# Peptides against a protein of PDB entry 5HOI, part 256

Target 1, 351 residues: chain A of PDB entry 5HOI
Amino acid sequence: FRYMPFSPAGTPFGFTDRRYLTMNEVGYVSTVKNSEQYSITVSFFDVGRFREYHFEDLFGYDLCFLNEKGTLFGQSKTGQIQYRPHDSIHSNWTKIIPLQAGERITSVAATPVRVIVGTSLGYFRSFNQFGVPFAVEKTSPIVALTAQNYRVFSVHYSQFHGLSYSLSELGTSSKRYYKRECPLPMSLPNINSDMKKDANLDYYNFNPMGIKSLFFSSYGDPCIFGSDNTLLLLSKWRSPEESKWLPILDSNMEIWKMSGGKETTDIHVWPLALAYDTLNCILVKGKHIWPEFPLPLPSEMEIRMPVFVKSKLLEENKAILNKKNEIGADTEAEEGEEDKEIQIPVSMAAE

## One batch from the design tools (peptide; made by RFdiffusion4, then SolubleMPNN)

Design b1_p24_7_s2 (from b1_p24_7, 11 letters changed)
Fold by OpenDDE base, seed 4:
Structure b1_p24_7_s2 (fold): chain B 351 residues (1-351), chain A 24 residues (1-24)
Amino acid sequence: as target 1 above (351 residues)
Amino acid sequence: KEKEKEEEELYEKVKKSLEKEKAK
């Protein structure tokens, strides 16, 4: 297994000179190859709040995390990190993370108050927003990080134990664990079934865990979106015994419903964030499961637990169609079948 | 061409469905 640099909703280069380093609800960071250098652009969805900016990258940053206050960049091999505030009042800072032979930075995260660096050897490094170090901890190998305020959601990988996760809070004096290296019930990419398309192989080589993104919800619940296109939310994480992963959205099922029951292979959900009861996402058209350039406008997909089986819905729809044909009524199909999908309020997942 | 058009119509259908759900 090879540890690859992970950034939330980051895209591969594929056959192009450009990719997204990261994207979320705030915006998107792109990089373009230009000979031996890269041009990085930080773009925002709220153009009224922030101005797009660009800079030349001589280091080849392959890690990124965007928040409302700044952008964190990292170079997985050299250990260089750079934090760039969006506000010009605050200075950029650069730091070298010491790496052992063969060690890589695998993920970085930043909040307005914390910077986190995770490595392939399980070094978890924490800093404040000014790059002042708090602590270094050794954990299982880190494959992904996200953070909100003082909270950190980390995903770990072991060849023997598979995926695990931690949820921690980085106080001023100490790290508190809510969850520590607990099993993560996420499906890994299936090389034999999914790799039939070259595009899937390219993505697998870029991201072998298939974690498209991870984030905290607006309520502060850890979320992960895997290769199965299912959004998992960690419910009841404050109660260690009651904590569970909820499959709050099967995006393949939702696309299938919205298509009118058509199987499609060329429409994909690319996750950005979970805001209340809606997944903010990019709806991607094409062979690649990731967005290309230009970036489409974000879409919102309502969260719904996958309670229904496609076969049952198809049988019910056939029965309804047969009844409509028997009644001969030109009743405009109010496509308002109340999908009695139990909306679990995301708020109930946090109690 | 026809497949690309069907995929486009399907994409716009899904997109329009998402826009309608947001407006509820």
Scores: peptide ipSAE 0.145, ipTM 0.733, DockQ to the pose 0.623
Fold by OpenDDE base, seed 1:
Formats: structure tokens, C-alpha cells, sequence
Structure b1_p24_7_s2 (fold): chain B 351 residues (1-351), chain A 24 residues (1-24)
């Protein structure tokens, strides 16, 4: 297994000279390779709130985290990190994270009050927003990080135990755990099934954990979106015994319903954030499961528990069609009726 | 060509469905 640098909703280069380093509800960070250097652009969805900016990257930043106050960059091999405030009032700062031989930064996160660095050896490093260190903790190998305010959601990987997660709060004096290296019920990418398409191999080589993104919801609940395109939300995390992962959206099922029950391989959901009851996402068209350039406008997908069984919905629709054909022997059923939206039972729209 | 057109029509159908959900 090879540890790769992870950033929320980051995309591979593929066959191009450009990729997204990260994207979320605030905006998107792109990098373009130009010989030995990179050009980075930080773009925002709310163009009235923030001004787009760009700079030359001589370090080859492969880690990024965007928040409402600034952008954190990291270089996985050298240990260099840079924080760039969006506002020019605050200065940029740089730091080198000490790395052991073969250690890499695997993920970075930043809030307006904290900076977090996770490594392939499981070093968890915390800083304030000015790069002043708080602590270094040794955990299981960190593969992904996100943070909101003082809270950190970390994903860990062990060859023996698979995926685990931690939820912690970084106070001024101490770290509190709500969850500490608990099992994460997320499926890893299936190399044998998914590698039949070259596009899936490129994405797997970029992100072998299949974690497309992780974020906190607007309510402060940890969310993760895996290779199965299911959005998992950690419910009741304040109560250790009551805490559970909820599959709040099967995006493949929602695309299937919206398609009128047609199986498609060329429409993909790319997760950005969970705002209230809607997944903010990019609806991607094409062979690649990730957005290309230019970035499409974000879409909102309502969260719904995956209670529907495709087979039952198809049987019910066939039974409705057969009943119509038995009653209407004299009206030419125009071939155009195949495009009828699968009637979602009204009872499930009210929960 | 025909398959690409069907995929485009399907993408626009899904996109319109998402836009209608947001408007409710």
C-alpha cells in the first residue's frame, strides 16, 4: 500500500496538465503544471465575497485545504506548508514540518483557529492559525483530515485493522476525544471490479482509499463520501454508545431515479459539502468520475435514506404499465412513455 | 454520436430534476 496525499474533493491530473487541489462550499483551488513550476489559482463560488487570486508555486504543493479565511497548502514529501489568508490584511506564513525517512504529510486541514497536519506515520500536529504549535500526538497512520472550528475528523488506516476514524476537539490546553480510532464502516475500492476501466485505475492511483471527500455538515456532524458514492453522516457522536453512521444519501440511487430508472456510467456526483438537508455537489458528465475544466456550477441534492429497492420499483412500474395496457387496448401506446419519472412513494418525501 | 446524445439528454434530465428539487 502507498500513502498518497489527500485533499477534500481533490482531482488527479489524469492526461492533463491541470487538476483541482481541493474544492468545497467556499470554492475550488486549481493547479496548472508549467515545466518545473505550478500556477495555483484560488477561486470562490461567491465572487462577491472573495476575490480570486493566483500565485506561482515553486514547491509543487500536492495538499490543500480551503476555508472561509484562507488556504492551507502542503508538500507531502518536503514537509513544507504555507497558509495564505484570502484577505491581504493578514500575512502569509510558511513552515517546514519535520519528517522522518519515508514519512509523508498525507493530509492537512485548516479552520480560522487551527491548522492540522497528519502524516503516514500517524503524527498528528496541531497549530493555531498563525502556525504556532500546540502539540504532537502519535496515532495510527492518518490518511485524511478535515476540521471545523476546533473539531477535527481524522481517518486512519492500518493494514491489520483497515479504516478507523477519530473525532477530537482541539481546545487551548488539551485535545478531547469524542471518538478515538473507532472502526469506520466504509468499503475500500475494489481493485478487481473497478480497475476494468482505465479511468478508475488513474483515480485509484491518486486516491487508493476512495475517499472522494470528508467534511463537517452545517450542523457540525462528520461526513464522508467514499468510492461507493454513499454519503455517511456520524450521528449522535456526543453520546459514545448512541453514535452511528447513517447512510443519508446513495447518490447512485438518486441519479438512477432522476434518470427514470436508466443505468448510466457517465453521470457522477462529486461531493463538496453538506448544507442543512442538501448535498452541495458537482454533477459530472463523462468517463471520469471527477470534474474537469471548466468546473460546472454546483448542484444541490436532497439527502434521503436509501430505503428503495431498485427491483421493487421496476416491478411496480411494470405492474402499472401492464394494468394500463389491459385497460387501454384501443389507444396506441406511443413509445414515449418510457421517460416517465419513477413515482417515488409520497410517504418517503415527508420524513 | 447517438449514444453521446442520449448521455447528454440524460445528464440534462438529471440536472433539471435537481433544479426542481431545490425550488421546492
Amino acid sequence: as target 1 above (351 residues)
Amino acid sequence: KEKEKEEEELYEKVKKSLEKEKAK
Scores: peptide ipSAE 0.256, ipTM 0.836, DockQ to the pose 0.825
Fold by OpenDDE base, seed 5:
Structure b1_p24_7_s2 (fold): chain B 351 residues (1-351), chain A 24 residues (1-24)
Amino acid sequence: as target 1 above (351 residues)
Amino acid sequence: KEKEKEEEELYEKVKKSLEKEKAK
């Protein structure tokens, strides 16, 4: 198994010279390969609040994390990290993370108050927003990180134990665990079923865990979006005995409903963030499961637990169509399939 | 051509559905 650099909602180059390093609700970071150099652009969805900026990257940054105050960059092989505040008031800083032979930085995260670096050997390194180190901890190999304020959601991989997760709070003097290396009930990409399309093989080579993104919700709950296109939310994490992963959205099911029950292979959801009851996402058209250039505008998809079966919905729709045909009513009733979708209030998923 | 047109019509249908849900 090869540990690959992971960034939230990052895309591969594919056959192009450009990719997204990361994207979320704040914006998107792109890199363009120009011979031996890279040009990085940091773009924002709220163009009134933030100004787009670019710079030349001589290091080939392959890790990125974007927040409301700055962008963290990392180079997985060299151990270089750079933090760039969006404002010109605070200075950029650069640091080298010491790596052992064969060690890689696998993920980085940044909040306005913390910087986190995770490695393929399971070194968890924490810093303040100015790059002052707090601690180094040895964990299971880290494959993904996200952070909100003082909280960190980490995903770990062991060849013997599979996927696990931790949820921790990085205080000033100590690290608290809410969850420590607990089993993560996420399916890994199935090479035998999904690799029939070359595009899926390219994505697997870029991201062998199939984690499209991970983030904290607006309520501060850990979320993960895997290769199965299901959004998982960790509910009740403050109560260790009651804590559970909730499948709060099957995005393939939602696309199938919105299409009018048509099977499609060329529409994909690319996750950005969870805000209240809506998944902020990019609706992707085409063979690639990831967004290309230019980036489409974000869409909002309402969260809905996958309680419905396609076969039942198709039977109900056939029964409605047969009744309409028997009654001879030329009512262009907008087929608002008001499926009385049980809007599960976000309050059932959130703490 | 026909498949690309069907994919486009389907994408626009899904996109309009998401826009209608946001407007409710």
Scores: peptide ipSAE 0.269, ipTM 0.845, DockQ to the pose 0.613
Fold by OpenDDE base, seed 2:
Structure b1_p24_7_s2 (fold): chain B 351 residues (1-351), chain A 24 residues (1-24)
Amino acid sequence: as target 1 above (351 residues)
Amino acid sequence: KEKEKEEEELYEKVKKSLEKEKAK
């Protein structure tokens, strides 16, 4: 296992000169290799609210977090971080995070009030928006971070315990835990089944945990989207005894329904954010499970608990088709290859 | 070519389905 730099919805280079460092509901950050340097572009979905900007990156930033006020960049090996406000009124700042031998920054997060740095040794470093340090805490190795306002959702990995998560609030004087290194019921990528496609191996080498993204919902609930393409939401996290992960969307099942029950390997959901009852995502076409260039427009997918079994829906649809053929068998009309669209019963689509 | 066309038709079908759900 190798600790890789994680950014929310970040994409690998693959065989290209370009990738997305991060993307979410605010926008997307791209980087292009240009000889020994990189050109970074910060783009926004709301072009009326924000102006796209670019700069030359001499450091090779491999970590990024975008919010409504600025962009945090990080270099996993050198420990350099840079915060760039979107507004030119506020100054950029740069810092070097002290790293031990072999330590890497694995993830960074930024809100309008906090900057967080997580490392492969489990150093959790907190700063204000101006880069003034608050505290350093030692945790289990951090593999992913996201933050909203004062709250931080962290994912940890131990070789002995697998994946765990923490949910914390970074006050002015103290860190409060709502959850501290609790088991995370997310499936890891299956190397033997999923790695038959070279594109999946490239993504696994980029992101061995298979965490495509993590974010807070519009209600402030932690969300994670893994390699199984299931959106997990942490429900009732304020009540330790009642808190549970809910599989609120199986995106593979939703794509299968919307396709009329056709199995596809070349349509993929790329998660951006959860707003109310809709997953904001990029619908990806092609061999790669991640978006390429240019970025498609975001789509919205309604959240639905995965209650349906594909086999049952296929049997029900075969029974409907057989009944139609029994009624149609009295008329020798060559009704052509009608697209055998799986009629999902309307009663099952409304629950 | 035929597979790439079928994948394109399927992508546009899924995309139109998502757009129709947003319009309800």
Scores: peptide ipSAE 0.139, ipTM 0.729, DockQ to the pose 0.737

Design b1_p24_7_s3 (from b1_p24_7, 12 letters changed)
Fold by OpenDDE base, seed 4:
Structure b1_p24_7_s3 (fold): chain B 351 residues (1-351), chain A 24 residues (1-24)
Amino acid sequence: as target 1 above (351 residues)
Amino acid sequence: SEEEKEREELYEKVKQGLAKRAAK
């Protein structure tokens, strides 16, 4: 197992010289490899609010986090981090995170008030937006981070215990835990089933945990989107005993519903953010499960708990078709190979 | 190819289906 640098909704290079370092509801950060250098572009979805900017990267930043106030970059091997405010009023700052032999920065996060660095040895480092350190804490190995305001959602990995998560608040004087290294009920990528396609192997080598993204919802609930394409939301996290992960969206099921019941391997959901009851996402077309260039416009997908099983829907639709054929058997309507679109009942489109 | 056309049609169908839900 290798700890790989993780950024929310980051994409691999694949066979190209370019990738997305990160993307979310604010925008997307791309990097292009030019010989020994990289060109980074920070792009925004709200072009009226923000101006796109670019710079030369001499360090090969492989970690990124975008927020409404700036972009945090990190280099996993060297420990270099850079924060770039979007506004010219605030200066860029750079620092080196001290790393032990073999230690890597595995994830970075930034809010308008906090910068967080997580490592493969489980060093959790917190800073303010100006790079002033607050604390260093030793945790289980960190594989992913996200943050909203003062809250941090961290994913940890142990070879013995699998995935765990923490939810913490980074106040001015202290770190509060709402959850500390609790089991995360997320499935890891299945190497034997999923690696039959070369595209899945490339993604697995880039992200062995299969975490496509993690974010906070607009309500401040931790969300994670794994390799199973299910959006998990941590509900009731303020009540430690009542807290549970809810599978609020099976994106493969929603694609299947929207396709008229066609099984496809060439349409994928790439998660950006959860706003209220809608997953903001990129609908990806093609063999790669991640968006290519140019980035498609974001799509909205309503959250829906996967209450219905495909098999039952197929049985019900077969039963409806059989009843229609029993009622329609008195009219010699020609055997046109009309693609039998599974009519999903409007009630299942309203739940 | 025919497969690329079918993929495009399916993609646009899914995209339109999502847009029609979000607009309700």
Scores: peptide ipSAE 0.369, ipTM 0.880, DockQ to the pose 0.759
Fold by OpenDDE base, seed 2:
Structure b1_p24_7_s3 (fold): chain B 351 residues (1-351), chain A 24 residues (1-24)
Amino acid sequence: as target 1 above (351 residues)
Amino acid sequence: SEEEKEREELYEKVKQGLAKRAAK
């Protein structure tokens, strides 16, 4: 196992010279390899609110977090971080995070009020938006971070216990935990089943945890999207005893519904954010499960609890088709093996 | 179906749970 740098919805280079460092509802950050240097572009979906900008990266930033006020960059091996406000009124700042031998920055997060750095040794470092340090805490190894305002959602990994999560609030004087290293019921990538395609091996080497993204919803609930393409939402996190993970969307099931019940192997959901009851995402077409260049426009997918079993829907549709064929069997049996579109119930197709 | 009703009820419970938390 190797700790890899994680950024929300970041993509691998694959066989190309370019990748997305991160993407969310605000925009997308791309990097292009130019010999020994990188060119970074920060692009936005709201082109009326924000101006695209670029800069030369001499450090090879492999960590990124984008928010409405700026972009945080990090280099996992050197410990360098840079914050770049989108507004030119505010100055950029750079800092070196002290790393032990073999320690890596595994994830970074930034809000308008906090900067957070997590490491492979479980050092949790907090700063204000100007890079002034607050505290250093030792936790279990951090593999992913996201933050909204003063709240931080952290994912931890132990070889003995698997995935855990914490939910904390970074006040001025103290850190409060709502959840501290609780079990995370997310499936890890299945090496034996999923790695049958070279593209899945490339993605696994980039992201061994299979965490495509994590974010806070518009309501401030922790969300995570794993390799199983299920969106998990942490419900009732203010009440520790009532707190539960809800599988609020099976994106593979939704793609299957959208395709008229056809097995699709070339359409993938790439998560950006959860706004109210819609998942903002990129619909990826092709062999890779991640978006390539140029970035497609974002799509919206309504959240739905996975109550339906695909096998049962297939059996019901087969039974309906057989009944239609029995009623129609008094007219000539033209052998057209037309792949009769599975009639998804009108309630599932019209929503 | 009964499963569709259970889905809608679960979804509506999620939406209401989200809305009640945004209002707090």
Scores: peptide ipSAE 0.005, ipTM 0.329, DockQ to the pose 0.030
Fold by OpenDDE base, seed 5:
Structure b1_p24_7_s3 (fold): chain B 351 residues (1-351), chain A 24 residues (1-24)
Amino acid sequence: as target 1 above (351 residues)
Amino acid sequence: SEEEKEREELYEKVKQGLAKRAAK
């Protein structure tokens, strides 16, 4: 296993000179390689609220986190971080994080009130929005971070224990844990089955944990989207004994339903955020599981517990088709080929 | 190619299906 820099919904270069450093509900950050330098563009979905901006990057930032107030950049090898507010009221600031020999920054997160840096040695560093340090804590190796307000969701990796997670709140005087290095029931990428496609190998080399994104929902629940294309939500995390991971969406199953039951390998969901009961995502067309350029407009996908078995839905649809063919033999009614929406029985939408 | 057309039609079908559900 190799620790790689992680950013939420970041994409590899592949065979191109450009990639997305990060994307979420606010916008997307792209970088283009120009000889020995990079050009970074920060773009927004709400063009009325924000203005796109760009700058030259001489450091080669490979870590990014976007929020409503600014963008945090990081360089995994040098330990340099930069925070850029979107407004001109606050100044940009730069800091060097001290790294040991072989240590890497693996993830960064920023909220309007906190900046967090995680490393391959498990150093958890917290700052305010102005880059003033609060504390340094030693944890298990950090592979991913996200944050909302004062809350931090961290994913840890141990070669002996696999994936774990922490959920913490960074107050002014102290860190509170709601969860501390608890087992994370996320499947890792299967090298032998999934790597038969070159596109999957390129993505695995970029992100060996297969974490496409992690975020907090609009309700403040930790969410993670893995290589299996299942959205996991941490429910009831305020009650330690009742807390559980819920598989709230199988995106492959939803694509299969929307396609009319066609198996496809050329349509993919790329997660941005969870707002209420809808996954904001990019619907990707092609062999690559990640969005290319230009970025398509976001789509909304309603969350649904994966209670349906494909075989039963296919049997029910065959039974409906057979009944329609038996009835349609007697009446020449030109009921046009209206989109045969697989009528998912309305009864299961209410739980 | 014919495969690219079928992929594009399938993509637009899925995209329209998602948009119709989000609007209900």
Scores: peptide ipSAE 0.364, ipTM 0.879, DockQ to the pose 0.767
Fold by OpenDDE base, seed 1:
Structure b1_p24_7_s3 (fold): chain B 351 residues (1-351), chain A 24 residues (1-24)
Amino acid sequence: as target 1 above (351 residues)
Amino acid sequence: SEEEKEREELYEKVKQGLAKRAAK
């Protein structure tokens, strides 16, 4: 296993000279290779609130986190981090994170009040928005981070225990845990099934955990979107005994319903954020499961518990078609069986 | 190709499905 730098909704280069370092509801950060240098662009969806900016990157930043106040960059191997406020009123700052031999920064997160750095050795480093350190804690190896205000959602990996998560609050004087290294019920990418397609191998080499993104909902609930294209939400996290992961959206099932029950391998959901009852996402068309350039406009997908089983809907639709064919023996409507839109129950389509 | 056209039609159908949900 190899620790790779993770950023929320980051994309690989693939066969191109460009990729997204990160994207969310605020915007998207792109990088373009130019020989030994990189050109970074920070773009926003709300062009009335924010101005796009670019700069030359001489360090090769491979970690990024975007928020409403600034962008955090990191270099996984050198330990360099840079915070760039969007507003010109606040100065950029750079810091070197001390790394041990073989240690990598695996993830970074930033809020208007906190900067967090996680490493492959499980060092959790916290700073204020000005890069002043608070604490260093030793945890299990960190593979992903996100943060909202003072709250941090961290994903950890152990070779023996698989994925775990922590939910913590970074006060001024102390760190509080709501959850500490609890099992994360997310499946890892299946190398044997998924690696049959070269595009899946490229993505696996970029992100071996298959975590496409993680974020906090608008209500402040931890969310994670894995390789199975299911959005998991941590419900009741304030009550440790009642806390559970809810599969609030199967995006493959939603695409299947919206297609009229046609199987597709060329339409993918790329998660950005969860706002209220809607997943903000990029609807990706093509061979790659990640967005290419230019970035498509964001789409909204309503969250729904996966109550209905696809097989049952196919059986019910087949039974309806057979009854129609028994009654309608006289009309030669050779509408091929493959083109008949599955009647999705109105309760599944209208909610 | 016919396959590319079918993929385009499917994409627009899914996109219209998303837009109808976001408008409710």
Scores: peptide ipSAE 0.018, ipTM 0.430, DockQ to the pose 0.796

